# Peptides against a protein of PDB entry 4U39: the designs that were tried, part 67

Target 1, 302 residues: chain A of PDB entry 4U39
Amino acid sequence: SIKVIGVGGGGNNAVNRMIENEVQGVEYIAVNTDAQALNLSKAEVKMQIGAKLTRGLGAGANPEVGKKAAEESKEQIEEALKGADMVFVTAGMGGGTGTGAAPVIAQIAKDLGALTVGVVTRPFTFEGRKRQLQAAGGISAMKEAVDTLIVIPNDRILEIVDKNTPMLEAFREADNVLRQGVQGISDLIATPGLINLDFADVKTIMSNKGSALMGIGIATGENRAAEAAKKAISSPLLEAAIDGAQGVLMNITGGTNLSLYEVQEAADIVASASDQDVNMIFGSVINENLKDEIVVTVIATG

## One batch from the design tools (peptide; made by RFdiffusion4, then SolubleMPNN)

Design b2_p14_6_s4 (from b2_p14_6, 4 letters changed)
Fold by OpenDDE base, seed 4:
Structure b2_p14_6_s4 (fold): chain B 302 residues (1-302), chain A 14 residues (1-14)
Amino acid sequence: as target 1 above (302 residues)
Amino acid sequence: MILLFKVAKAKDFL
């Protein structure tokens, strides 16, 4: 089974975005120290952590409170994660709960033998230096606790959205990028297709790889596959080129009109931008909601 | 729905 755990406010918002976009074949778990915020989750499983420590009043933007809250609730987290083959831990880094609890939850998932993937954001520069420093500590702790860690630099989202985008919409786009990172991997495994991914192949590419980079490209029109692939490999979300990656995960998602030619063209572009000896996993996914759009997600590991 | 899946080396496409 695949489980997606949203940790704290940002992680819970990302999980809500995943549910709203009908990401299938995954179980959603919302985790928070704030009971009021947790009640707004759309997840089937809602877990309040650190009830004794926080009394449901949240972590007060303190990562040590978030950490201790997850430690207090360890047995409940273990029970919720038991029997997962794969666990996505999603959080906005820089806060109290997400920054402190996400590494603890990730370690619990890893200790249970799940393939543990972190998909987390760095805070925007406008959230201030304190959040950036807290995020750096949380990201460092996540690297040790996961098999693969995708870190989304929120400031790079400002390069892909309109300059007049309200702050609230920039956070919603961060939630959407978190969704795309989880969905880009989960769809390769959980979505029934003509050829199901062997989970062992994903496990081989993602196990103990440390930091990963994610690129996303979206396009429409006659050359949409090539354009989406080119946008993915040149994505502002990529902090480096993919040519040095030991592994590449590629998802090509389109509407019901997605052709085998478009899938091949997109795969060839990503392969040509990668090392010749790279282990590449690629899947093509039909999403009826995309109509004429193609979405290419590239995850570079190693 | 996944239509296609492959595990390959990038050189298999070049």
Scores: peptide ipSAE 0.025, ipTM 0.560, DockQ to the pose 0.783
Fold by OpenDDE base, seed 2:
Structure b2_p14_6_s4 (fold): chain B 302 residues (1-302), chain A 14 residues (1-14)
Amino acid sequence: as target 1 above (302 residues)
Amino acid sequence: MILLFKVAKAKDFL
């Protein structure tokens, strides 16, 4: 089974966005120290952590409170994650709950023998230096606790959105990028295809790989596959080129008009931008909501 | 729903 655990406010917003976009074949778990915020989750499984420590009033933007809250609730987290083959841990780094609890939850998932993937954001620079410093500590702890850690630099989202984009929409786009990171991988496993990926192949590419980078490309028109692939490999979300990666996961999502030629063209572009010895997994997904759009998601590991 | 998954090395496309 695949479980997606949203940790704290940002992680729970991302989980809500996944549920709203009908990301299938996964179980959703919402975790928070704030009981009021947790009640707004769309996840079937809602877990309040650190109920004794915080009394449901949240972590006060302190990562040490988030950590201790997850430690207090360890047995409850273990029971919720038990029997998962794969666990996605999603969080916005820089806060209290997400920054402190996500590494503890990830370690619990890993200790249970699940393939543990972190999908987390760095805060925007405008959230201030305190958030950035807390996020750096949380990301460091996540690297030790996961098999693969996808880090989304929120400041790079400002390069892909309009300059006049309201701050609230920039946060919604961060939640959407978190969704794309989880969905880009989960669809490869959970969505029945003409060619099923063995979970063992995903495990080989993602197990003990450390940090990963994600690129996204979206395009329309006659060359949409090539354009989407080129945008993905040159995505502002990529803090480095994918040529040094040991593994690449790519998802090519299109509408009902997605052709086999377009899938091949996009795969060939990503493969040509990668090292010759790179292990690449690619999948294609049909999403009826995309109409004429193609979305290419690239995750580079190692 | 045409889901094509391939596990390959990048050299298999070059």
Scores: peptide ipSAE 0.024, ipTM 0.569, DockQ to the pose 0.734
Fold by OpenDDE base, seed 3:
Structure b2_p14_6_s4 (fold): chain B 302 residues (1-302), chain A 14 residues (1-14)
Amino acid sequence: as target 1 above (302 residues)
Amino acid sequence: MILLFKVAKAKDFL
């Protein structure tokens, strides 16, 4: 089974966004130290951690409280993750609960033998230096606790949105990029398409790879496949070019009109931008909610 | 580059 665990406020918002976008074939778990915030989760499984430590009042933006809250609730986390083949741990780094608890939860998933993928955000620069420093420590701890860690730099989201975009919409876009990171992988396994991957193929690319980068491209029109692929490999979310990656995972998602020619054209573009010795896997997914759009997601590992 | 094409056979939509 595939489990998605949202940790703290940002992780729970991302999980809500996944549920709202009908991400199929995954079980959702919401984890928080704030009981009031946790009640707003759309996840089937809602877990309050550190109930003795925090009394449901949250972590006070302290990562050490988030860590201790996950440690207090270890047995409950183990039970909720038991029997998962794959676990996505999603969080907004820089806060208390997400930063402190996500590495502990990831380690529990890994110790249970699940393929453990972190999908996390770095805070925006406007959230202040304290959040950036807390996020750096949490990302370092996540890197040790996961098989693959996708880090989304929120400041790069500001390069793809209008300058007049309200702060609330910038956070919604961060939640959407977290969704795209999880869905871009989970759909390759759980959603029927023109080309499906098995879990063993994904496990080969993602096991013990450390840090990963994600690029996303969306396009419409006659050249939509080529344009979406070019946008994905040049995405502002890619802090480096994909030519240095040891592994590439590509998802090509389209509507019912997605052709095998468009899939091949997009795959050839990503392959041509990658190293010759790269281990590349790609899948195609049919999403009936996509009209004339193609979405290309590229995950570069290693 | 090993392109693993696992072409899922389109089950004929009957």
Scores: peptide ipSAE 0.009, ipTM 0.465, DockQ to the pose 0.065
Fold by OpenDDE base, seed 5:
Structure b2_p14_6_s4 (fold): chain B 302 residues (1-302), chain A 14 residues (1-14)
Amino acid sequence: as target 1 above (302 residues)
Amino acid sequence: MILLFKVAKAKDFL
């Protein structure tokens, strides 16, 4: 089974965005120290952590409170994660709960023997130096606690949105990029296909790989597959080129008109931009809500 | 929904 655990405000917003976009084949868990914020979660499973420590009033933007809250609730987290083959831990880094509790939750998932994937954001530069420093510490702790860590640099979202985009919409786009990172992987595993990936193949590419990079490309028109693939490998979300990556996961999502030729063309472009000896997993997904659009998601590991 | 998956090395596409 696959579980997605949203940790703190940003992680819970991302989980809500996943549920609203009908990301299938996963169980959703919302975790927070703030009981009022947790009540707004759409997740089936809602867990208040650190009830004795915080009294449901949140972590006060202190990562040490978030950490201690997860430690207080360890047995509850273990029971909620039990029997998962894979666990996604999603959080906005730089806050109290997400930054402090996400590494603890990730370690619990890993100790249970689940393939543990972190999908987290760096705060925008405008959130201030304190958020950036807290995020750096939390990301370092996440890296030690997961098999693979996808880090979304929120400042790079400002390169893919309009310059007049309101701050609230920039945060919604960060939640959407977190969704795309989780869904791009979960669809490869959880959705029955013509050819199912062995979970062992995903485990080979994602186990103990450390930091991963994510690129996204969207295109329409006659060359949409090639354009989407080129945009994915040159995505502003990539902090480096994918040419040195030991593993690549590629998801090609299109409408009912997605052709085998378009899937092959996109795969060839991503493969040509990768190391010659890279292990690549690719999958194609039909989303009936995508009319003439193709979405290519690339996750580079190693 | 149709899903096609392949595990390959990049050299298998070149």
Scores: peptide ipSAE 0.027, ipTM 0.590, DockQ to the pose 0.735

Design b2_p14_7_s1 (from b2_p14_7 with K5A I6K D14K)
Fold by OpenDDE base, seed 4:
Structure b2_p14_7_s1 (fold): chain B 302 residues (1-302), chain A 14 residues (1-14)
Amino acid sequence: as target 1 above (302 residues)
Amino acid sequence: SAFDAKKNKVVILK
């Protein structure tokens, strides 16, 4: 089974976005130290952590409280994650709960033998230096606790949205990018298709790889596959080019009109931008909701 | 073509 665990406010908002977009074949778990915020989760499984420590009042933006809250609730987290083959741990770094609890939860998932993938955000620069410093500590702890850590630099989202985008919409876009990162991987495994990536293929690319970069490209029209692939490999979300990556996981998602030629064209573009010795794995997904759109997701590991 | 059919998996989301 695949489990997605949203940790703290940002992680739970991302999980809500995943549920709203009907991401299939995954179980959703919401984790928070704030009981009121947790009640707003759409996840089937809702877990309050650190009930004794926090009394459900949240972590007060303190990562040490988030960490201790997850440690207090270790047995409950183990029970909720038990039997998962893969666990996505999603969180916004820089806060109390997400920053502190996500590494503990990731380690629990890894210790249970699940392929553990972190999908986390760095805070926007406007959230202040304290959040950036807390996020750096949380990201470092996540890197040790996961098989692969995808880090989304929120400031790069500002390069893909209008400059007049309200702060609340920028956070919603961060939640959407987290969704795309999880879905881009989960769909390759969980969705029945003509040729599905087996979990072993994904495990080979993602096991013990440390940091990963994600690029996303979306396009429509006659050259949509090529355009989506080019946008993915040049995505602002990529802090570095995909050249030098030891592994590449590619998802090519389109509507019911997605052709094999378009899949090949997109895959050839990504392969040509990658090292010759790269372990590239790609999947193709049909999503009826995309209609005429193609979405290319690239995850570079190593 | 770097398209190795052995690595190509077509997934249909219903």
Scores: peptide ipSAE 0.014, ipTM 0.522, DockQ to the pose 0.283; fails the geometry check
Fold by OpenDDE base, seed 1:
Structure b2_p14_7_s1 (fold): chain B 302 residues (1-302), chain A 14 residues (1-14)
Amino acid sequence: as target 1 above (302 residues)
Amino acid sequence: SAFDAKKNKVVILK
């Protein structure tokens, strides 16, 4: 089974966005130290951590409280993650609960033998230096606790949205990018396409790879496959070019009109931008909600 | 084509 665990406010907002977008074939778990915020989760499984430590009042933006809260609730987290083949741990780094608890939860998933993938955000620069420093510590701890850690730099989201975008919409876009990172992988396993991947193929690319970068491209029209692939490999979310990656996981998602030619064209573009010795795997997904759109997701590992 | 289909496991689940 595939489990998605949202940790703290940002992780739970991302999980809510995944549920609203009907991401299939995954079980959702919401984890928080704030009981009131946890009640607003759409996840089927809701877990309050650190009930004795925090009394449900949250972590007070302190990562050490988030860490201790997850440690207090270790047995409950183990039971909720038991039998998962794959675990996504999603969080907004820089806060108390997400920054402190996500590495502990990821380590629990890894110790259970699940393929453990972190999908996390760096805070926007406007959230202040304290959040950036806390996020750096949380990301370092996540790297040690996961098989692969996808890091989304929120400041790069400002390059793909309008300059007049309200702050609330910029956070919603961060939640959407977290959704796209999880869905871009989970759909390769759970959703049929023209080219299906098994869990073993995904495991080969993602096991013990450390940090990863994600690029996303969306296009419509006659050259949509080529345009989506070019946008994915040049995505502002890629802090580095994909030519230095040891592994590439590619998802080509389209509607029922997605052709094998379009899949091949997109894959050829990404392969041509990658190192010759790269271990590249790609899958195609059919999403009936995509009319004329193609979505290319590229995850560069190593 | 820079795409060597031999390196990419196309698992067509029949």
Scores: peptide ipSAE 0.011, ipTM 0.437, DockQ to the pose 0.404
Fold by OpenDDE base, seed 2:
Structure b2_p14_7_s1 (fold): chain B 302 residues (1-302), chain A 14 residues (1-14)
Amino acid sequence: as target 1 above (302 residues)
Amino acid sequence: SAFDAKKNKVVILK
């Protein structure tokens, strides 16, 4: 089974966005120290952590409170994650609960023998230096606790959105990019396409790979496959070029009109931009909601 | 890896 665990405010917003986009074949778990925020989760499983420590009042933006809250609730987290083959741990780094609890939850998932993938954001620069420093500590702790850690730099989202985009919409786009990171992997396993991957394929690329970068490209029209692939490999979310990655996981998602030619064209573009010795796997997914759009997601590991 | 080294350099250059 695949489980997605949203940790703290940003992680729970991402999980809500996944549920709203009908991401299939995954079980959703919402974790928070704030009981009021947790009640707003759309996840079937809602877990309040650190109930004794915080009394449901949240972590007060302190990562040490988030850590201790997850440690207090370890047995409950173990029970909720038990029997998962794969666990996605999603969080916004820089806060209290997400930054502190996500590494503890990830370690619990890994110790249970699940393929453990972190999908986390770095805070925007405008959130201030304190959040950036807390996020750096949380990301470091996540690297030790996961098989693969996808780090999304929120400042790079500002290069994709309009300059006049309201702050609230920039945060919604961060939640959407977290969704795309989870869905781009989970759909390869859980959702039928033209080229299906199994869990063993994904495990080969993601097991003990450390930090990963994600690129996303979306296009429409006659050259949509090539354009989406080019946008993915040149994505602002890729803080480094995919050249020198040890592994590449690629998802080509389209509507019911997605052709095998378009899948191959997109795969060839990503392969040509990758190292010759790269372990690249790609899958295709059919999403009826995309109509004429192609979405290419590239995850570079190693 | 070379990729990790590139990622770390980009983060340090910010």
Scores: peptide ipSAE 0.007, ipTM 0.370, DockQ to the pose 0.030; fails the geometry check
Fold by OpenDDE base, seed 3:
Structure b2_p14_7_s1 (fold): chain B 302 residues (1-302), chain A 14 residues (1-14)
Amino acid sequence: as target 1 above (302 residues)
Amino acid sequence: SAFDAKKNKVVILK
């Protein structure tokens, strides 16, 4: 089974976006130290951590409180994650709960033998130096606790959105990019396409790979496959070119009109931008909600 | 790698 665990405010917002976008084949768990925020989760499983420590009042933006809250609730987390083949741990880094609890939860998932994938954001620059420093510590702890850690730099989202985009919409886009990172992988396993991958294929690319980067490209029209692939490999979210990656996981998602030619064209573009010795695996997904749109997601590891 | 160096950059605002 695939489990997605949202940790703290940002992680729970991302999980809500996944549920609202009908991401299939995954079980959702919401974790928080704030009981009021947790009640707003759409997840089937809602877990309050550190009830004794925090009394449901949250972590006060302190990662050490988030860590201790997860440690207090270790047995409950183990029970909720038991029997998962794959666990996504999603969080906004820089806060109290997400930063402190996500590494503990990830380690629990890994110790249970699940393929453990972190999908986390770095805070925006405008959130201040304290959040950036807290996020750095949390990301470092996540790297040790996961098989693969996808790190989304929120400042790069500001390169994708309009300059007049309100701050609240920039946070919603961060939640959406977290959704795209989880869905881009989970759909390769759970959702049929023209080229299906199994869990073993994904495990080969993602096991013990450390940090990863994600690129996303979206296009329509006659050259949509090529344009989406080019946008994915040049995505602002890719802080590095994919030519230095040891592994590439590619998702090519389209509507019912997606052709094998378009899938091959997109795959060839990504392969041509990658190292010759790269372990590249690609799958295609059919999403009936997509019209003439192709979405290419690239995850670069190594 | 240059890839590792970039993905591991902690953007610490000065």
Scores: peptide ipSAE 0.035, ipTM 0.583, DockQ to the pose 0.027; fails the geometry check

Design b2_p14_7_s2 (from b2_p14_7, 4 letters changed)
Fold by OpenDDE base, seed 1:
Structure b2_p14_7_s2 (fold): chain B 302 residues (1-302), chain A 14 residues (1-14)
Amino acid sequence: as target 1 above (302 residues)
Amino acid sequence: SAFDAKKNKTVILK
């Protein structure tokens, strides 16, 4: 089974966005130290951590409180994650609960033998230096606790949204990018396409790879496959070119009109931008909600 | 790798 665990406010907002977008074939778990915020989760499984430590009042933006809260609730987390083949741990780094608890939860998933993937955001620069420093510590701890850690730099989201985009919409876009990172992987396993991957294929690319970068491209029209692939490899979210990556996981998602030619064209573009020795695996997904759109997701590891 | 070095800079220095 595939489990998605949202940790703290940002992780739970991302999980809510995944549920609203009907991401299939995954079980959702919401984790928080704030009981009121946790009650607003759309997840089927809601877990309050550190009830003795925090009394449900949250972590007070302190990562050490988030860490201790997850440690207090270790047995409950183990039971909730038991039997998962794959665990996504999603969080907004820089806060108390997400930054402190996500590495502990990831380590629990990994110790249970699940393929453990972190999908996390860095705070925007405008959230202040304290959040950036806390996020750096949390990301370092996550890197040691996961098989693969996808890091989304929120400041790069400002390059893909309109300059007049309200701050609330910029946070919603961060939640959407977290959704796209999880869905871009989970759909390769759970959703049929023209080229299906198994869990073993994904495991080969993602096991013990440390940090990863993600690029996303969306296009429509006659050259949509090529345009989506070019946008993915040049995505502002890719803070480095995919050149020199040891592994590339690629998802080509389209509607019922997605052709094998379009899948091959997109794959060839990503392969041409990658090293010759790269272990590249690609799958295709059919999403009936996509009319004439193609979505290319690239995850570069190594 | 050059890619890993870029990722590590991004993860640690920002």
Scores: peptide ipSAE 0.066, ipTM 0.644, DockQ to the pose 0.032
Fold by OpenDDE base, seed 2:
Structure b2_p14_7_s2 (fold): chain B 302 residues (1-302), chain A 14 residues (1-14)
Amino acid sequence: as target 1 above (302 residues)
Amino acid sequence: SAFDAKKNKTVILK
């Protein structure tokens, strides 16, 4: 089974966005120290952590409180994650609960023998230096606790959105990019396409790979496959070019009109931008909601 | 890896 665990406010917003976009074949778990925020989760499983420590009042933006809250609730987290083959741990780094609890939850998942993938954001620069420093500590702790850690730099989202985009919409786009990171992997396993991957394929690329970068490209029209692939490999979310990556996981998602030619064209573009010795796997997914759009997601590891 | 070195340099340069 695949489980997605949203940790703290940003992680729970991402999980809500996944549920709203009908991401299939996954079980959703919402974790928070704030009981009021947790009640707003759309997840079937809602877990309040650190009830004794915080009394449901949240972590006060302190990662040490988030850590201790997850440690207090370890047995409950173990029970909720038990029997998962794969666990996605999603969080916004820089806060209290997400930054502190996500590494603890990830370690619990890994110790249970699940393929453990972190999908986390770095805070925007405008959130201030304190959040950036807390996020750096949380990301470092996540790297030790996961098989693969996808790090999304929120400042790079500002390069994709309009300059006049309200702050609230920039945060919604961060939640959407977290969704795309989870869905781009989970759909390869859970959702039928033209080229299906199994869990063993994904495990080969993601097991013990450390930090990863994600690129996303979306396009329409006659050259949509090539354009989407080019946008993915040149994505602002890729803090480095995919050259020198040891592994590449690629998802080509389209509507019912997605052709094998388009899948191959997109795969060839990503392969040409990768090292010759890269372990690249790609899958295709059919999403009827995309109509004429192609979405290419590239995850570079190593 | 060369990729890790690139990722880490980009993080340090911020």
Scores: peptide ipSAE 0.078, ipTM 0.658, DockQ to the pose 0.030
Fold by OpenDDE base, seed 5:
Structure b2_p14_7_s2 (fold): chain B 302 residues (1-302), chain A 14 residues (1-14)
Amino acid sequence: as target 1 above (302 residues)
Amino acid sequence: SAFDAKKNKTVILK
């Protein structure tokens, strides 16, 4: 089974966005130290952590409180993650609960033998230096606790949205990018397409790879596959070119009109931008909600 | 790898 665990406010917002977008074939778990925020989760499983430590009042933006809260609730987290083949741990780094608890939860998932993938955001620079420093510590701890850690630099989202985009919409876009990161992987396993992958294929690319970068491209029209692939490999979310990556996982998602030629064209573009010795795996997904759009997601590891 | 070094720089510098 595949489980998605949202940790703290940002992780729970991302999980809500996944549920709203009907991401299939996954079980959702919401974790928080704030009981009021947790009640707003759409997840089937809601877990308050650190009830004795925090009394449901949250972590006070302190990562050490988030860490201790997850440690207090270790047995409950183990029970919720038990039997998962794959666990996605999603969080916004820089806060108290997400930054402190997500590494502990990821380690629990890994110790249970699940393929453990972190999908996390860095805070925007405007959230201040304290959040950036806390996020750096949380990301370092996550890197040790996961098989693969996808880090989304929120400041790069500002390069893909309109300059007049309100701050609240920039956070919603961060939640959407977290959704795309989880869905881009989970759909390869859970959703039939023209080229299906199994869990073993994904495990080969993602096991013990440390940090990863993600690029996303969306396009429409006659050259949509090529345009989406070019946008994915040049994505502002890719803080480095995919050249020299040891592994590349690619998802090509389209509507019912997605052709095998379009899948091959997109794959060839990503392969041409990758190292010759790269272990590249690609899958295709049919999403009936996509009419004329193709979405290419690239995850570069190694 | 050069790619890992780029990723790690991004994690450290920001």
Scores: peptide ipSAE 0.104, ipTM 0.668, DockQ to the pose 0.032
Fold by OpenDDE base, seed 4:
Parts: C-alpha cells; structure tokens; sequence
Structure b2_p14_7_s2 (fold): chain B 302 residues (1-302), chain A 14 residues (1-14)
C-alpha cells in the first residue's frame, strides 16, 4: 500500500490539494499539533500529535516542539504507517510541526521497512531568515531519515508563475508542486498507462538515494511531447541540470490520445540530457482529464 | 556524485 502523510500546515494543505485533484491509489493521513487546523483536513485519517505537550495549540513555529510532539506520539504513528510499502512524507519546511515532526515520522516509516520519500518545500525568501534557517535544519534531518528527499525551492516557483501572481497564488502553486511530486511517482505504480512500472522498479531508483530534484513540463499541440520533456529538463525547480544524476525517474502523463511515439520522443529527450550511465526508468500514465495536454515529471537522484 | 556536488553548492549559497 502507498500512504501519503501530510505533516503540519503546509503538508496538510498539500494533502488537501491531492484529494481535490483525485490522486488515486493512496491512503491519506493528516498529522498536526494544531487540533483546529487538523479538523480542516480532508484526509480520512487525522492524527493529533503531542496532545500532552501542546494541548492541541500547535508548535508555536518551534521545530523542537514539533520533534517532541512526534516522539510523544511514536506508537500512534507506527500504527498508522504499519503495512505500508511506500510512505510519502510531505511538509512545508520552516514551520514548527512540519520541520520538527516530519523527520521523526520519516524515520518511523523507514524503520517499518517502507520506501520512504520526503516531498518538502523550502520557504520563500520573503518568509524571513528564521524560517530559512529552520528549514535548513529540517531538510538536513529529513535527508538522514528518508530513502529519497525531493526538495522544492519555493523561490523557483516565482520563475514559473506570472510576475503579477498574488502571494496567495504562489503558496497554492507550492501546494500544487508538492502534489505533482507525489502524484508523479504514485501514478507510476497505481495508475495504468502505456508503459507500467512496478513497485520494485521505483524502489531501485529511489532506495537510499538521498536528495533529489524534480522538474515538470506541461505542453499542448503537435510537438507537445518534445516541448513537455524540454520544459521538464530545463525546469527552474531543477536547482542543477540532470547531468550527473545516478538515477532518473520519468513520468509521461497524457490523455487517451497519448501515443507510444510521444512517450518515446519524451523519453529520448530526457535520456539525451542525462549521463550515458544513468539508471533511467520511465512510465506512462493515462489521465482522461488532461485531454490534449502532456505532463512530464522528471525526478533526478544521486 | 557530481550531481550531489552541484546540489550541495546551491544549498551553500542560500
């Protein structure tokens, strides 16, 4: 089974966005120290952590409180994650609960033998230096606790959105990029396509790989496959070019009109931008909602 | 890896 655990405010917003976009084949768990915020979750499973420590009043933007809250609730987290083959831990780094609890939850998932994937954001620079410093500590702790850590640099989202995009829409786009990171992997396992991957294929690319980068490309029209692939490998979300990656996981998602030729064309572009010795795997997904769009997601590991 | 070194350089600049 695949479980997605949203940790703290940002993680729970991402989980809500996943549910709203009908991401299939996953179980959703919402975790928070704030009981009022947790009640707004759309997740089937809702877990309040650190009830004794925080009394449901949240972590006060302190990662040490988030950490201790997860440690207090360890047995409950273990029971919620039990029997998962794969666990996605999603959080916004820089806050109290997400930054402190996500590494503890990730370690619990890994110790249970699940393939543990972190999908986290760095805060925007405008959120201030304190959040950036807290995020750096949380990311370091996540890197030790997961098999693969996808880090989304929120400042790079400002390069892919219009310059006039309101601050609220920039946060919604961060939640959407978190969704795309989870869905881009989960769909390869859970959703049929032209080329299906198994869980063992994904595990080979993602097990004990440390930090990863993600690129996304979306295109329409006659050259949509090539354009989507080129956008993915040149994505501002890729803080480094995919050259020198040890592993590449690629998802090519399209509508019912997605051709095998388009899948091959997109895969060849990503392979040509990668090292010759890269372990590249790719899958395709059919999503009837995309109509004429192709979405290419690239995850580079190593 | 060379890729890990590229990632680490970007993190140090922030």
Amino acid sequence: as target 1 above (302 residues)
Amino acid sequence: SAFDAKKNKTVILK
Scores: peptide ipSAE 0.081, ipTM 0.656, DockQ to the pose 0.030

